# Designs tried in a protein design run: peptides against a protein of PDB entry 3NZW. Part 28

Target 1, 212 residues: chain A of PDB entry 3NZW
Amino acid sequence: TTTLAFRFQGGIIVAVDSRATAGNWVASQTVKKVIEINPFLLGTMAGGAADCQFWETWLGSQCRLHELREKERISVAAASKILSNLVYQYKGAGLSMGTMICGYTRKEGPTIYYVDSDGTRLKGDIFCVGSGQTFAYGVLDSNYKWDLSVEDALYLGKRSILAAAHRDAYSGGSVNLYHVTEDGWIYHGNHDVGELFWKVKEEEGSFNNVIG
Target 2, 222 residues: chain B of PDB entry 3NZW
Amino acid sequence: QFNPYGDNGGTILGIAGEDFAVLAGDTRNITDYSINSRYEPKVFDCGDNIVMSANGFAADGDALVKRFKNSVKWYHFDHNDKKLSINSAARNIQHLLYGKRFFPYYVHTIIAGLDEDGKGAVYSFDPVGSYEREQCRAGGAAASLIMPFLDNQVNFKNQYEPGTNGKVKKPLKYLSVEEVIKLVRDSFTSATERHIQVGDGLEILIVTKDGVRKEFYELKRD

## One batch from the design tools (peptide; made by RFdiffusion4, then SolubleMPNN)

Design b1_p11_7_s1 (from b1_p11_7, 3 letters changed)
Fold by OpenDDE base, seed 1:
Structure b1_p11_7_s1 (fold): chain B 212 residues (1-212), chain C 222 residues (1-222), chain A 11 residues (1-11)
Amino acid sequence: as target 1 above (212 residues)
Amino acid sequence: as target 2 above (222 residues)
Amino acid sequence: SFPPSVQEWWL
């Protein structure tokens, strides 16, 4: 898996691959690694598929309950804390989760929290999470600027996942891309890596290690 | 060291069509190299037009299916005989599986039916309850032999329109029930040739708006 | 451990 999220002047970009594996077996190329918790809040998945899917779905329920009880959308901080507290209770039990909780509230603005099954909870501007995270960081860090246009930011997110999909055997399938603003998240499509790779190679003149 | 799990082999396969879905399984049940049964069905009609198979350790599979069937029953009791939708069934099965997260059911679970729009649906589960809706999925012993074939023949992976220099993919289309049955039969006959844990018989459950139909075909008995 | 035919999925 490779997931990433970063804050920029235009909000938050979230990009993820879609591969699931079972050892050397490609279990799926079409897994949804982003949970749409509410129109303003996203969760990303890396690690055990069931752990992530189950508990982030549960998180969604908790967030909805918060909204019903408090008549206000849950903060990104609180949502991430709920998940963090939950996984911390299971510490040592063998959960495997590397998640990002990304969203927008009026109080917080665009916000990203990293939460993992070790109990780590971090607020930050840039995170890459998964087996391909280092590959994604290589591209993302090299090109990241706060002042990126929305278009450039979307491309950078997509391009970073593509790099990881190329180098990480456990990442691939497609890139799912999101843009989060004050108006909520916007889905920016599913981009098959097979097609995207050749497009990017042609347009950028990159990936010259591959002979087309 | 004690191993709580057995492996009863077998293979299952689900394919969703436009207005139907199929879930197929061989009827061979084995332990190690011994055939326990040449006809032990592993694909079940669970009611509400949902068919289910949990392939791997048969004891776990049977237990899971029984629990799900019971869940369907209770759903009717609690909700005035409301039909359980396939997506709700999938969620329920996730909870059944994940409820044993730390001592999992040793199974690959597939269910098939129709979604609320009447479209074919196949859901696949890992042993601990992650699930995905897909057009096709193979599970069990020969899944590694069949799944690539399904990628090619159902999802048309690596197929391009002739004369396009590989630039135009073969368009996705739904397969007819007849085409799906042919693919299922070819899949299992091929798997039987190459995998000792697959054979004897093939049972196919076809789900349509009219209900569940069952077909049976002989496989090699060697 | 699960054999390849029956394994947990990882992301």
Scores: peptide ipSAE 0.507, ipTM 0.817, DockQ to the pose 0.770; fails the geometry check
Fold by OpenDDE base, seed 5:
Structure b1_p11_7_s1 (fold): chain B 212 residues (1-212), chain C 222 residues (1-222), chain A 11 residues (1-11)
Amino acid sequence: as target 1 above (212 residues)
Amino acid sequence: as target 2 above (222 residues)
Amino acid sequence: SFPPSVQEWWL
């Protein structure tokens, strides 16, 4: 898996691959590694598929209960804390989760929290999470700046996942791309890595380690 | 060290059509290299136009299917005989599986039915309850032999329009029930040839708006 | 431990 999220002047970009594996077996190329918790809040998945899917769905329910009780959308801080507290209670039980909770509230603005099954909870501007995270960081860190246009930011997110899909055997399939703004998240499509790779190679003159 | 799990072999396969879905399984049940039964059905009609199979350790599979059937029963009691939708069934099965997260059911689960729009639906589950809706899925002993074939013949992977230099993919389209049955039969006959844990018989459950139909075909018995 | 025929999915 490779997931990433970063803040910039235009909000948040979230980009993820779609491969699931079972050892050397490619279990799926079409897994949804982003959960749409509500129109303003996203969760990303890395690690055990069942652990992530089950508990992030549970998180969605908790967020909805908050809205019903408080008549206000839950904060990104509170949502991420609920998940963090939950996984911390299971510490040592063998859960495997690397998650990002990304969203927008009026009081917080665009916000990203990293939460993992070790009990770590971090607020930050840039995270890459998964077996391909270092490959994504290589591209993301070298091109990131706060003042990116929305178009450039979307491309950078997509391009970083593509780099990871190219080098990490456990990442691939497609890139699912999201832009989070004050008006909520916007889905920016599913980009098949097989098609995207050749397009990017041609347009950039990159990936010269592969003979076209 | 004591192993609480057995492996009863077998293979299952689900394919969704436009207005139907198919879930098929062989009827061979084995332990190690011994055939326990040549006709032990493992695909079940669970009511509400939902068919289910949990392949792997048969004791776990049977337990899971029984629990789900009970869940359907109680759903009717609690919700004024409301039909359980396939997506709700999938969520329920996730909870059944994940409820044993630390002593899992040793099974690969597939369900098939129609979604609320009347479209064919196949859901597959890992042992601990992750699930995905797909057009097709093979599970069990010969899944590695069948799944690549389904990728090519159901999802048209690696197929391109002639004369386009590989730039235009073969368009996705739904298969007819007859085409799906042919693919299922070819899949299992081929798997039987190459895997000792697959054979004897093939039972296919076809779900349409009119209900569940069953078909049976002989497989090699060697 | 699980026998190899059935494995959990990883992301």
Scores: peptide ipSAE 0.510, ipTM 0.822, DockQ to the pose 0.669; fails the geometry check
Fold by OpenDDE base, seed 3:
Structure b1_p11_7_s1 (fold): chain B 212 residues (1-212), chain C 222 residues (1-222), chain A 11 residues (1-11)
Amino acid sequence: as target 1 above (212 residues)
Amino acid sequence: as target 2 above (222 residues)
Amino acid sequence: SFPPSVQEWWL
């Protein structure tokens, strides 16, 4: 898996691959590694598929309950804390989760929290999470600027996942791309790596390690 | 050390069509190299036009299916005989599986039916309850033999329009019931030839708006 | 451990 999220002047970009594996077996190329918790809040998934899917879905329910009780959308801080507290209760039990909770509230603005099953909870502007995270960071860190246009930011997110899909055997399938603003998240499509790779290679003159 | 799990072999396969879905399984039950039964059905009609199979350790599979059937019953009691949708069934099964996260059901689960729009639906689950809706899925002993075949023949992977120099993919289209049944039969006959844990019989459950139909075909009994 | 035919999915 490779997931990433970063803040920039235009909000948040979230990009993820779609491969699931079972050892050397490619279990799926079409897994949804982003949960749409509400129109303003996303969760990303890396680690055990069931752990992430189950508990982030559960998180969605908790966020909805908060909204019903408090008559206000839950903050990104609070949502991430709920998940963090939950996984911390299971510390040592063998959960495997590397998640990013990304969203917008009027109080916080665009916000990203990293939460993992080790009990780590971090607020930040840039995170890459998964087996391919270092590959994504290589591209993302090299090209990131706060002042990126929305178009450039979307491309950078997509391009970073593509780099990871290329080098990480456990990442691939497609890139799912999101842009989060004050108006909520916008889905920017599913980009098959098989097609995207050749397009990017031709347009950039990149990936010259591949002949063809 | 006590090993609570066994492996009873077998293979299952789900394929979704436009207005139907198919879930098929062989009827061989084995332990190691011994055939326990040549006819032990592992694909079940669970009501509400939902068919289910949990392949792997048969004791766990049977337990899971029984729990799900009971869940369907209680859903009717609690919701005024409302039909359980296939997506809700999938969520329920996730909870059944994940409820045993730390002592998992040793099974690969597939359900098939129709979604709320009447379109064919196949959901597959890992042992601990991650799930995905797909057009097709193979599970069990010969899944590694069948799944790549399904990628090619159902999802038309690596197929391109002739004369396009590989630039135009073969367009996705739904398969007819007859085409799907042919693919299922070819899958299982081929798997039987190459895998000792697959054989004896093939039971296919076909879900349409009119209900669940069963078909049976003989496989090699070697 | 799960048999080869039955494995947990990882992301």
Scores: peptide ipSAE 0.516, ipTM 0.831, DockQ to the pose 0.740; fails the geometry check
Fold by OpenDDE base, seed 2:
Structure b1_p11_7_s1 (fold): chain B 212 residues (1-212), chain C 222 residues (1-222), chain A 11 residues (1-11)
Amino acid sequence: as target 1 above (212 residues)
Amino acid sequence: as target 2 above (222 residues)
Amino acid sequence: SFPPSVQEWWL
């Protein structure tokens, strides 16, 4: 898996691959690694598929209950804390989760929290999470600027996942791309890695390690 | 050391059509190199137009299916005989599986039916309850032999329109029930040739708006 | 761990 999220002047970009594996078996190329908790809040998945899917779905329910009880959307800080507290209760039990909680509230603005099954909870501007994270960081860190246009930011997110899909055997399938603003998240499509690779190679003159 | 799990072999396969879905399984049950039964069905009609199979360790599979059937029964009791939707069934099965997260059911689970729009639906589960809706899925012993075939023949992977120099992919389209059954039969006959844990018989459950139909075909018995 | 035919998924 490779997931990433970063803050910039235009909000948050979230980009993820879609491969699941079972050992050296490609279990799926079409997994949804982003949960849409509400129109302003996303969760990303890396690690054990069932652990991530089950508990992030559970988190969605807790966030909805918060809205019903408090008559206000849950903050990104509070949502991420709920998940962090939950996984901490299972510390040592063998859960495997690497997640980013990304969202916008009027109180916080655009916000990203990293939460993992070790109980780590970090607020930050840039995170890459998964087996391909270092490959994504290589591209993302080299090109990231706060002042990126929305178009350039979207491309950078997509391009970083593509780099990881190229080098990480456990990442691939497609890129799912999101832009989060004050008006909520916007889905920017599913981009098949096979097609995207050749397009990017041609347009950039990149990936010259591969002969077409 | 005591091993609580066994492996009873077999293979299952689900394919969703436009207004139907199929779930098929061979009827061979094995332990190690011994055939326990040449006809032990592993695909079940669970009511509400939902068919289910949990392939791997048969004791766990049977337990899971029984629990799900019971869940359907109680759903009717609690919700005035409301039909359980396939998506709700999938969520319920996730909870059944994940409820044993630390002592999992040793099975690959597939369910098939129609979604609330009447479209064919197949859901696949790992042993601990992650799930995905897909157009097709193979599970069990010969899944690695069948799944690539389904990628090619159901989802038309690596196929391009002639004369386009590989620039235009073969368009996705739904297959007819007859075409799907042909693919299922070819999948299992091929798997039987190459895998000792697959064979004897093939049972196919076809789900349509009119209910569940069963078909049976002989496989090699070697 | 599970055999390849019955194995948990990883992301």
Scores: peptide ipSAE 0.516, ipTM 0.829, DockQ to the pose 0.737; fails the geometry check

Design b1_p11_7_s2 (from b1_p11_7, 4 letters changed)
Fold by OpenDDE base, seed 3:
Structure b1_p11_7_s2 (fold): chain B 212 residues (1-212), chain C 222 residues (1-222), chain A 11 residues (1-11)
Amino acid sequence: as target 1 above (212 residues)
Amino acid sequence: as target 2 above (222 residues)
Amino acid sequence: GFPPSVQEWWL
């Protein structure tokens, strides 16, 4: 898996691959590694598929309950804390989760929290999470600027996942791309890595380690 | 050291069509190299036009299916005989599986039916309850033999339009029930030839708006 | 552990 999220002047970009594995077996190329918790809040998934899918779905329910009880959307801080507290209760039990909770509230603005099954909870502007995270960081860190246009930011997110899909055997399939703004998240499509790779290679003159 | 798990072999396969879905399984049950049964059905009609199979350790599979059937029954009691949708069934099965996260059911689960729009649906589950809706999925002993075949023949992977120099993919289209049955039969006959844990019989459950029908075909008994 | 045919999915 490779997931990433970063804040920039235009909000948040979230990009993820779609491969699931079972050992050396490619279990799926079409897994949805982003949960749409509400129109303003996303969760990303890395680690055990069931752990992430189950508990982030559960988180969605908790966020909805918060909204019903408090008559306002849950903060990104609170949502991430709920998940963090939950996984911390299971610390040592063998859960495997690396997640980013990304969203917008009027109080917080665009916000990203990293939460993992070790009990770590971090607020930050840039995170890459998964087996391909270092590959994504290589591209993302090299090109990131706060002042990126929305178009450039979307491309950078997509391009960073593509780099990871290229180098990480456990990442691939497609890139799912999101842009989070004050108006909520916008899905920017599913981009098959097989097609995207050749397109990017041709347009950039990159990936010269591969002969077409 | 006590090992609570066994492996009873077998293979299952689900394919979704436009207005139907198919879930098939062989009827061989084995332990190691011994055939326990040549006819032990592992694909079940669970009601509400949902068919289910949990392949791997048969005791766990049977337990899971039984629990799900019971869940369907209780759903009717609690919701005025409302039909359980396939997506809700999938969520329920996730909870059944994940409820044993730390002592998992030793199975690969597939369900098939129609979604709320009447389109064929196949959901597959890992042992601990991650799930995905797909057009096709193979599970069990010969899954590694069948799944790539399904990628090619159902999802048309690595197929391109002639004369396009590989630039235009073969367009996706739904398969007819006859085409699907043919693919299922070819899958299992081929798997039987190459895998000792697959054989004896093939039972296919076909889900349409009119209900569930069953077809049976002989496989090699070697 | 699970056999190759029955394994947990990882992301």
Scores: peptide ipSAE 0.516, ipTM 0.832, DockQ to the pose 0.752; fails the geometry check
Fold by OpenDDE base, seed 2:
Order: C-alpha cells, then sequence, then structure tokens
Structure b1_p11_7_s2 (fold): chain B 212 residues (1-212), chain C 222 residues (1-222), chain A 11 residues (1-11)
C-alpha cells in the first residue's frame, strides 16, 4: 500500500493506490483505501485490510453519533482521537493499521492526523503511509511547496503514488485522488496505473529505466 | 501438537451479471490426500435471494453459514420480515468474521445476489472480515488458477481492440447467464485438471429476480 | 498463519 496526504494553500490532497496482497498473491487491484466518513472528512487505510476497514467504518459511525448528539460535525482532532483511543485499547493484540484522518472544519481548517495501531497520533502537513511510503516521499518531498496550484498539487499526489506503484511490489492497481477544501472533499477519479504510467512517461520523458 | 484448523480443499467462484449472479463450488471434500466425500455441497441458499459459500476449513465454513442463516432469521423477526439486502448481508458477515478476529474462521467467503437496483452483486471476504464488491471472484484451493482466467474473460484484462495497436481496450460488457455458466464450467474443468483438491462435481447457484436456481455438472473423479 | 488457500488481505 501507498497512501499520502498533504496540506497546501488550496487545502488537502489525498492520494492512494488500490492493491491488496496476500503474501505474493495480488488479492485485489481495486480496493478502496479511502473511507468517506462525511462530506468533510476522509480516512485512509494501510496495514491489515480487515482491521482498517472494520475500525474506520466503526469510526464513521462514531463520527455520525457525535453529529447527532452534538448537532455539529466532529472535529478532525476528535475523530482521530477516537480512533487512536480505540487502537490503544487493543495495543499488543496484533492490530495492524496505518491511517490518516483528513478533513476540514471551520474551527480547525484543513487538518491531517496520522494514527497507527501502536497508538501514535500525529498532526502534520505531509504524510505518506504504507510499504511504498518512502518511494512516494521521494517524489513528494522533491516537488512539494505550500504555494502549489490545485492542479499541480493534484498531479503531485497522483505522481507520487505512481512512483510508489512502480517501485513497491505491494502497491499498484490504480490511483484514487481526492481534493479537500472548506466545501468538502472532491473525488478526482480513479487512474489506472498501467495507463497512467505510459502517459506520464511520454509527457514527462520520465521513467527511462523502462523501455517503451 | 494440536492444530485446531483443517483444510478441506475445494474451490468456489462467483460472477455477477447485469441482472443475475452466480456462485459455484465443487463438491469434493478432502483431508490431506484422502477424499472424504465426492458430493458435499458448499454453496447454500440463505434466503432473501442471497447465496453463500465459505471455503477452506469446512467446520468453520459450516459454522459461519449457520450463523449467517440465523442472522437472516433474526433480521426478519426484528424488522417485520424485511428482506435483507445484499450490502447489509455483507456488513453482517464482516461482523461475524471480525468477531472472531483473534481466532478466525479459516475460510474464504463469497456471497452473491442482487443489489437494491436489481443488479448482480458478488462480495468477497478474507478470513477476518475485509470485504469488497466485485464483478467476479474465485476462492479456495484453485483460486490462483481461476482468478487470472476470470480477469481475462470477465473483466477483459489485457485485451485490446484489433487494429488499434494496443491503444484501445476491449470494452467492458455484461455477460449473459449462458456465457457465465460456460466460463464457470471451463474454470472448474480446468482447475480439476491441475489441482488434486478440486473435482467430482460442480454445483452452480444462479440468483435472479425470480429466485435461486441450481445446476449440477459432473467433474473428473480422479 | 493461514493455510495457503485461505489468507488474510494486506494493504
Amino acid sequence: as target 1 above (212 residues)
Amino acid sequence: as target 2 above (222 residues)
Amino acid sequence: GFPPSVQEWWL
């Protein structure tokens, strides 16, 4: 898996691959590694598929309950804290989760929290999470700046996942791309890695390690 | 040393059509290199137009299916005989599986039915309850032999329009029930040739708006 | 671990 999220002047970009594996077996190329908790809040998945899917779905329910009880959307800080508290209760039980909770509230603005099954909870501007995270960081860190245009930011997110899909055997399938603003998240499509690779190679003159 | 798990072999396969879905399984049950039964059905009609199979360790599979059937029954009791939707069934099965997260059911589970729009639906589960809706899925012993075939023949992977120099993919389209049945039969006959844990018989459950139909075909018995 | 025919999924 490779997931990433970063803050910039235009909000948040979230990009993820879609491969699931079972050992050397490619279990799926079409897994949805982003949960849409509400129109303003996203969760990303890396690690055990069932652990991530089950508990992030549970988190969605908790966020909805908060909204019903308090008559306002839950903060990104509170949502991420609920998840971190939950996984901490299971510390040592063998859960495997690397998650990002990304969203916008009027109080917080665009916000990203990293939460993992070790109980780590971090607020930050840039995170890459998964087996391909270092490959994504290589591209992302090299090109990131706060003042990116929305178009350039979207491309950078997509391009970083593509780099990870190219080098990480456990990442691939497609890129799912999101842009989060004060108006909520916007889905920017599913981009098949096979097609995207050749397009990017041609347009950039990159990936010259591969002969076309 | 005591091992609480066994492996009873077999293979299952689900394919969703436009207005139907199929779930198929061989009827061979094995332990190690011995055939326990040449006809032990592992695909079940669970009511509400939902068919289910949990392939791997048969004791776990049977337990899971029984629990799900009971869940359907209680759903009717609690909700005035409301039909359980396939998506709700999938969520319920996730909870059944994940409820045993630390002592899992050793099974690959597939369910098939129609979604609320009447479209064919197949859901696949790992042993601990992650799930995905897919157009097709193979599970069990010969899944690695069948799934690539389904990628090619159901999802048309690596197929391109002639004369386009590989630039235009073969368009996705739904297959007819007859075409799907052919693919299922070809999948299992091929798997039987190459895998000792697959064979004897093939049972196919076809789900349409009119209910569940069963078909049976002989497989090699060697 | 799970039997080879039955494996948990990883992301």
Scores: peptide ipSAE 0.519, ipTM 0.832, DockQ to the pose 0.707; fails the geometry check
Fold by OpenDDE base, seed 1:
Formats: sequence, C-alpha cells, structure tokens
Structure b1_p11_7_s2 (fold): chain B 212 residues (1-212), chain C 222 residues (1-222), chain A 11 residues (1-11)
Amino acid sequence: as target 1 above (212 residues)
Amino acid sequence: as target 2 above (222 residues)
Amino acid sequence: GFPPSVQEWWL
C-alpha cells in the first residue's frame, strides 16, 4: 500500500493506491483505501485490510452518532482521537493499521492526523503511509510547496502514488485521488496505473529506466 | 504440535452478470491426499436470493454458513420478513468473520446475488472479514490457477483491440449466463487437470430475479 | 499458515 495526504494553500490532497496482497499474491487491484466518513472527513487505510476496513467503518458510525447527538460535525481531532483510543485498547493484540484522518471543520480548518495501531497519533501537514511510503516521499518532498495550485497539487499526489506503485511490489492497481476543501471532499477519479504510467512518462519524459 | 485448522481443499468461483450472478464450487472434499467425499456441496442457498460458500477448512465454512443462515432468519423476525439485501448480507458476514479476528475462520468466503437494482453482485471476504464487491472471484485451492484466467476472460485484462498497437483496450461488457457457465466449466475442468484437491463434481448456483437455479456437471474423478 | 487463497489480505 501507498497512501498520502498533504495540506497546501488549496486545502488537502489525498491519494492512495488500490492493491491488496496476500503474501506474494495480488489479492485485488481495486480495493478502496479511502473511507468517506462524511462530506468533510476521509480516512485512509494501510495495513491489515480487515482491521482498517472494520474499524474505520466503525469510526464512521461513531462520527455519525456524534453529529446526531451534538448537532454538529465531529472535529478531525476528535475523530482521530476516537480511532486512536480504540486501537490503543487493542495494543498488543495484533491489529495492523496505518491511517490518516483528513478533513475540514470551521474550527480547525483543513486538518490531517496520522493514527496507527502502535498508538501513535500525529497532527501534520504531510504524511505518506504504507510499504511504498518512502517512494512517495521521494517524489512528494522533492516537489511540495505550500503555494501549489490545486491542479499541481492533485498531480503531485497522483504522481507520488504512481512512483510508489512503480517501485513497491505491494502497491499498484490504480490511484484514487481526493481534494478536500471547506466545501468538503471532491473525488478526482480512479486512475489505472497501467495507463497512467505511460501517460506520465510521455508527458514528463520521466521513467526513462523503462523502455516503452 | 496441535493445529486447530484443517484444509479440505476445493475451489469456488463467483461471477456477476448484468442481471444474474453465479457461484460455483467443486464437490471434492479432501484431507491431505485422501478424498473424504466426491460429493460434498459447499455452495448454499441461504435465502433471500443469496448464495454463499466459505471454502477452506470445511468445519469453519459450515459453521459460518450456518451462522449466516441463522442471521437471515433473525433478520426476518426483527424486520417483518424484509428481504436482506446483498450489501447488508456482506456487512453482516464481515461482522461474523471479524468477531473471530483473533481465531479466524479458515475460509475464503464468497457470496453472490442481486443488488437492489437487480444487477448481479459478487462479494468476497478474507478470513477476518475484509470484503469487496467484484465482478468475479476465485477462491480455494486452485484460485491461483483460475483467477488469472478470469482476469483475462471476464475483465478482459491484457486484451486490446486489434490493430491499435495496444493503445485501445478491449471494452468491458457483461457476459451472458451461457458464456459465464462456459467459463465456469472451463475453469474447473482446467483446474481439475492441475490440482489434486479439485475434481469429482461441479455445482453451479445461478441467481436471477426468478430465484436460485442449480446445475451439476461431472468433473474428473482421479 | 494460510495459503494465499485463504490468507488475510494486506494493504
């Protein structure tokens, strides 16, 4: 898996691959690694598929209950804390989760929290999470700046996942891309790596290690 | 050293069509190199136009299917005989599987039916309850032999329009029930040739708006 | 252990 999220002047970009594996077996190329908790809140998945899918779905329910009870959307801080508290209760039991909770509230603005099954909870502006995270960081860090246009930011997110899909055997399939603003998240499509790779290579003149 | 799990082999396969879905399984049940049964069905009609198979350790599979059937029963009791939708069934099965997260059912689970729009639906589950809706899925002993074939023949992977220099993919289209059945039969006959845990018989459950139909075909018995 | 066909999925 490779997931990433970063804050910039235009909000938040979230980009993820879609491969699931079982050992050396490609279990799926089409897994949804982003949960749409509400129109303003996303969760990303890395680690055990069932752990992530089950508990982030559960988190969604908790967030909805908060909204019903409090008559306002849950904060990103509170949502991430709920998940963090939950996984911490299971510390040592063998859960495997690397997640980012990304969203917008009026109080917080655009916000990203990293939460993992080790009990770590971090607020930050840039995270890459998964087996391909270092590959994604290589591209992302080299091109990131706060003042990116929305178009450039979307491309950078997509391009970073593509780099990871290229080098990480456990990442691939497609890139799912999101842009989060004050008006909520916007889905920016599913981009098959097989097609995206050649498109990017042609347009950038990159990936010259591959003969096409 | 005690091993709580057995492996009863077998293979299952689900394919969703436009207005139907198919879930098929061989009827061979084995332990190690011994055939326990040449006809032990592993694909079940669970009611509400949902068919289910949990392939791997048969004891776990049977237990899971029984629990799900019971869940369907109670759903009817609690909700005035409301039909359980396939997506709700999938969520329920996730909870059944994940409820044993730390001592999992040793199974690959596939269900098939129609979604609320009447379109074919196949859901597959890992042993601990992650699930995905897909157009096709193979599970069990020969899944590694069949799944690439399905990628090619159902999802048309690596197929391109002739004369396009690989620039135009073969378009996706739904397969007819006849085409699907043919693919299922070819998959299992091929798997039987190369895997000792697959054979004897093939049972295919076909779900349409009219209900569940069952077909049976002989496989090699060696 | 689980064979790939009956193995836990990882992301």
Scores: peptide ipSAE 0.509, ipTM 0.819, DockQ to the pose 0.867; fails the geometry check
Fold by OpenDDE base, seed 5:
Structure b1_p11_7_s2 (fold): chain B 212 residues (1-212), chain C 222 residues (1-222), chain A 11 residues (1-11)
Amino acid sequence: as target 1 above (212 residues)
Amino acid sequence: as target 2 above (222 residues)
Amino acid sequence: GFPPSVQEWWL
């Protein structure tokens, strides 16, 4: 898996691959590693598929309950804390989760929290999470600026996942791309890595380690 | 060391069509190299136009299917005989599986039916309850032999329009029930040739708006 | 542990 999220002047970019594996077996190339909790809040998945899917779905329920009780959307801080508290209670039980909670509230603005099954909870501007995270960071860190245009930011997110898909055997399939703004998240499509790779190579003159 | 799990072999396969879905399984049940039964059905009609199979350790599979059938029963009691939708069934099965997260059911679960729009639906589960809706999925012993074939013949992977220099993919389209049955039969006959845990018989459950029908075909018995 | 025929999925 490779997931990433970063804040910039235009909000948040979230980009993820779609491969699931079972050892050397590619279990799926079409897994949805972003859960749309509500129109303003996203969760990303890395680690055990069932652990992530089950508990992030549970998180969605908790967020909805908050909204019903408080008559206000839950904050990104509170949502991430609920998940963090939950996984911390299971510490040592063998859960495997690396997740980002990304969203927008009037109180917080665009916000990203990293939460993992070790009990770590971090607020930050840039995170890459998964077996391919270092490959994504290589591209993302080299090109990131706060002042990126929305177009450039979307491309950078997509391009960073592509780099990871290229080098990490456990990442691939497609890139699912999101832009989070004050008006909520916008889905920017599913980009098959097989097609995207050759397109990017041609347009950039990159990936010269591959002949084609 | 004590191993609480067995492996009863077999293979299952689900394919969704436009207005139908199929879930198929062989009828061989084995332990190690011994055939326990040549006709032990493992694909079940669970009511509400949902068919289910949990392939791997048969004791776990049977337990899971029984629990789900019971869940359907109670759903009717609690919700005035409302039909359980396939997506709700999938969520319920996730909870059944994940409820044993730390002593999992040793099974690969597939369900098939129609979604609320009347479109064919196949859901696949790992042993601990992650699930995905897909057009097709093979599970069990010969899944590694069948799944690549399904990628090519159901999802048209690596197929391109002639004369386009590989630039235009073969368009996705739904297969007819006849085409799907042919693919299922070819999959299992091929798997039977190459895997000792697959054979004897093939039972196919076909789900349409008119209900569930069953077809049976002989497989090699060696 | 599990026999290798059925495995959990990883992301």
Scores: peptide ipSAE 0.509, ipTM 0.822, DockQ to the pose 0.674; fails the geometry check

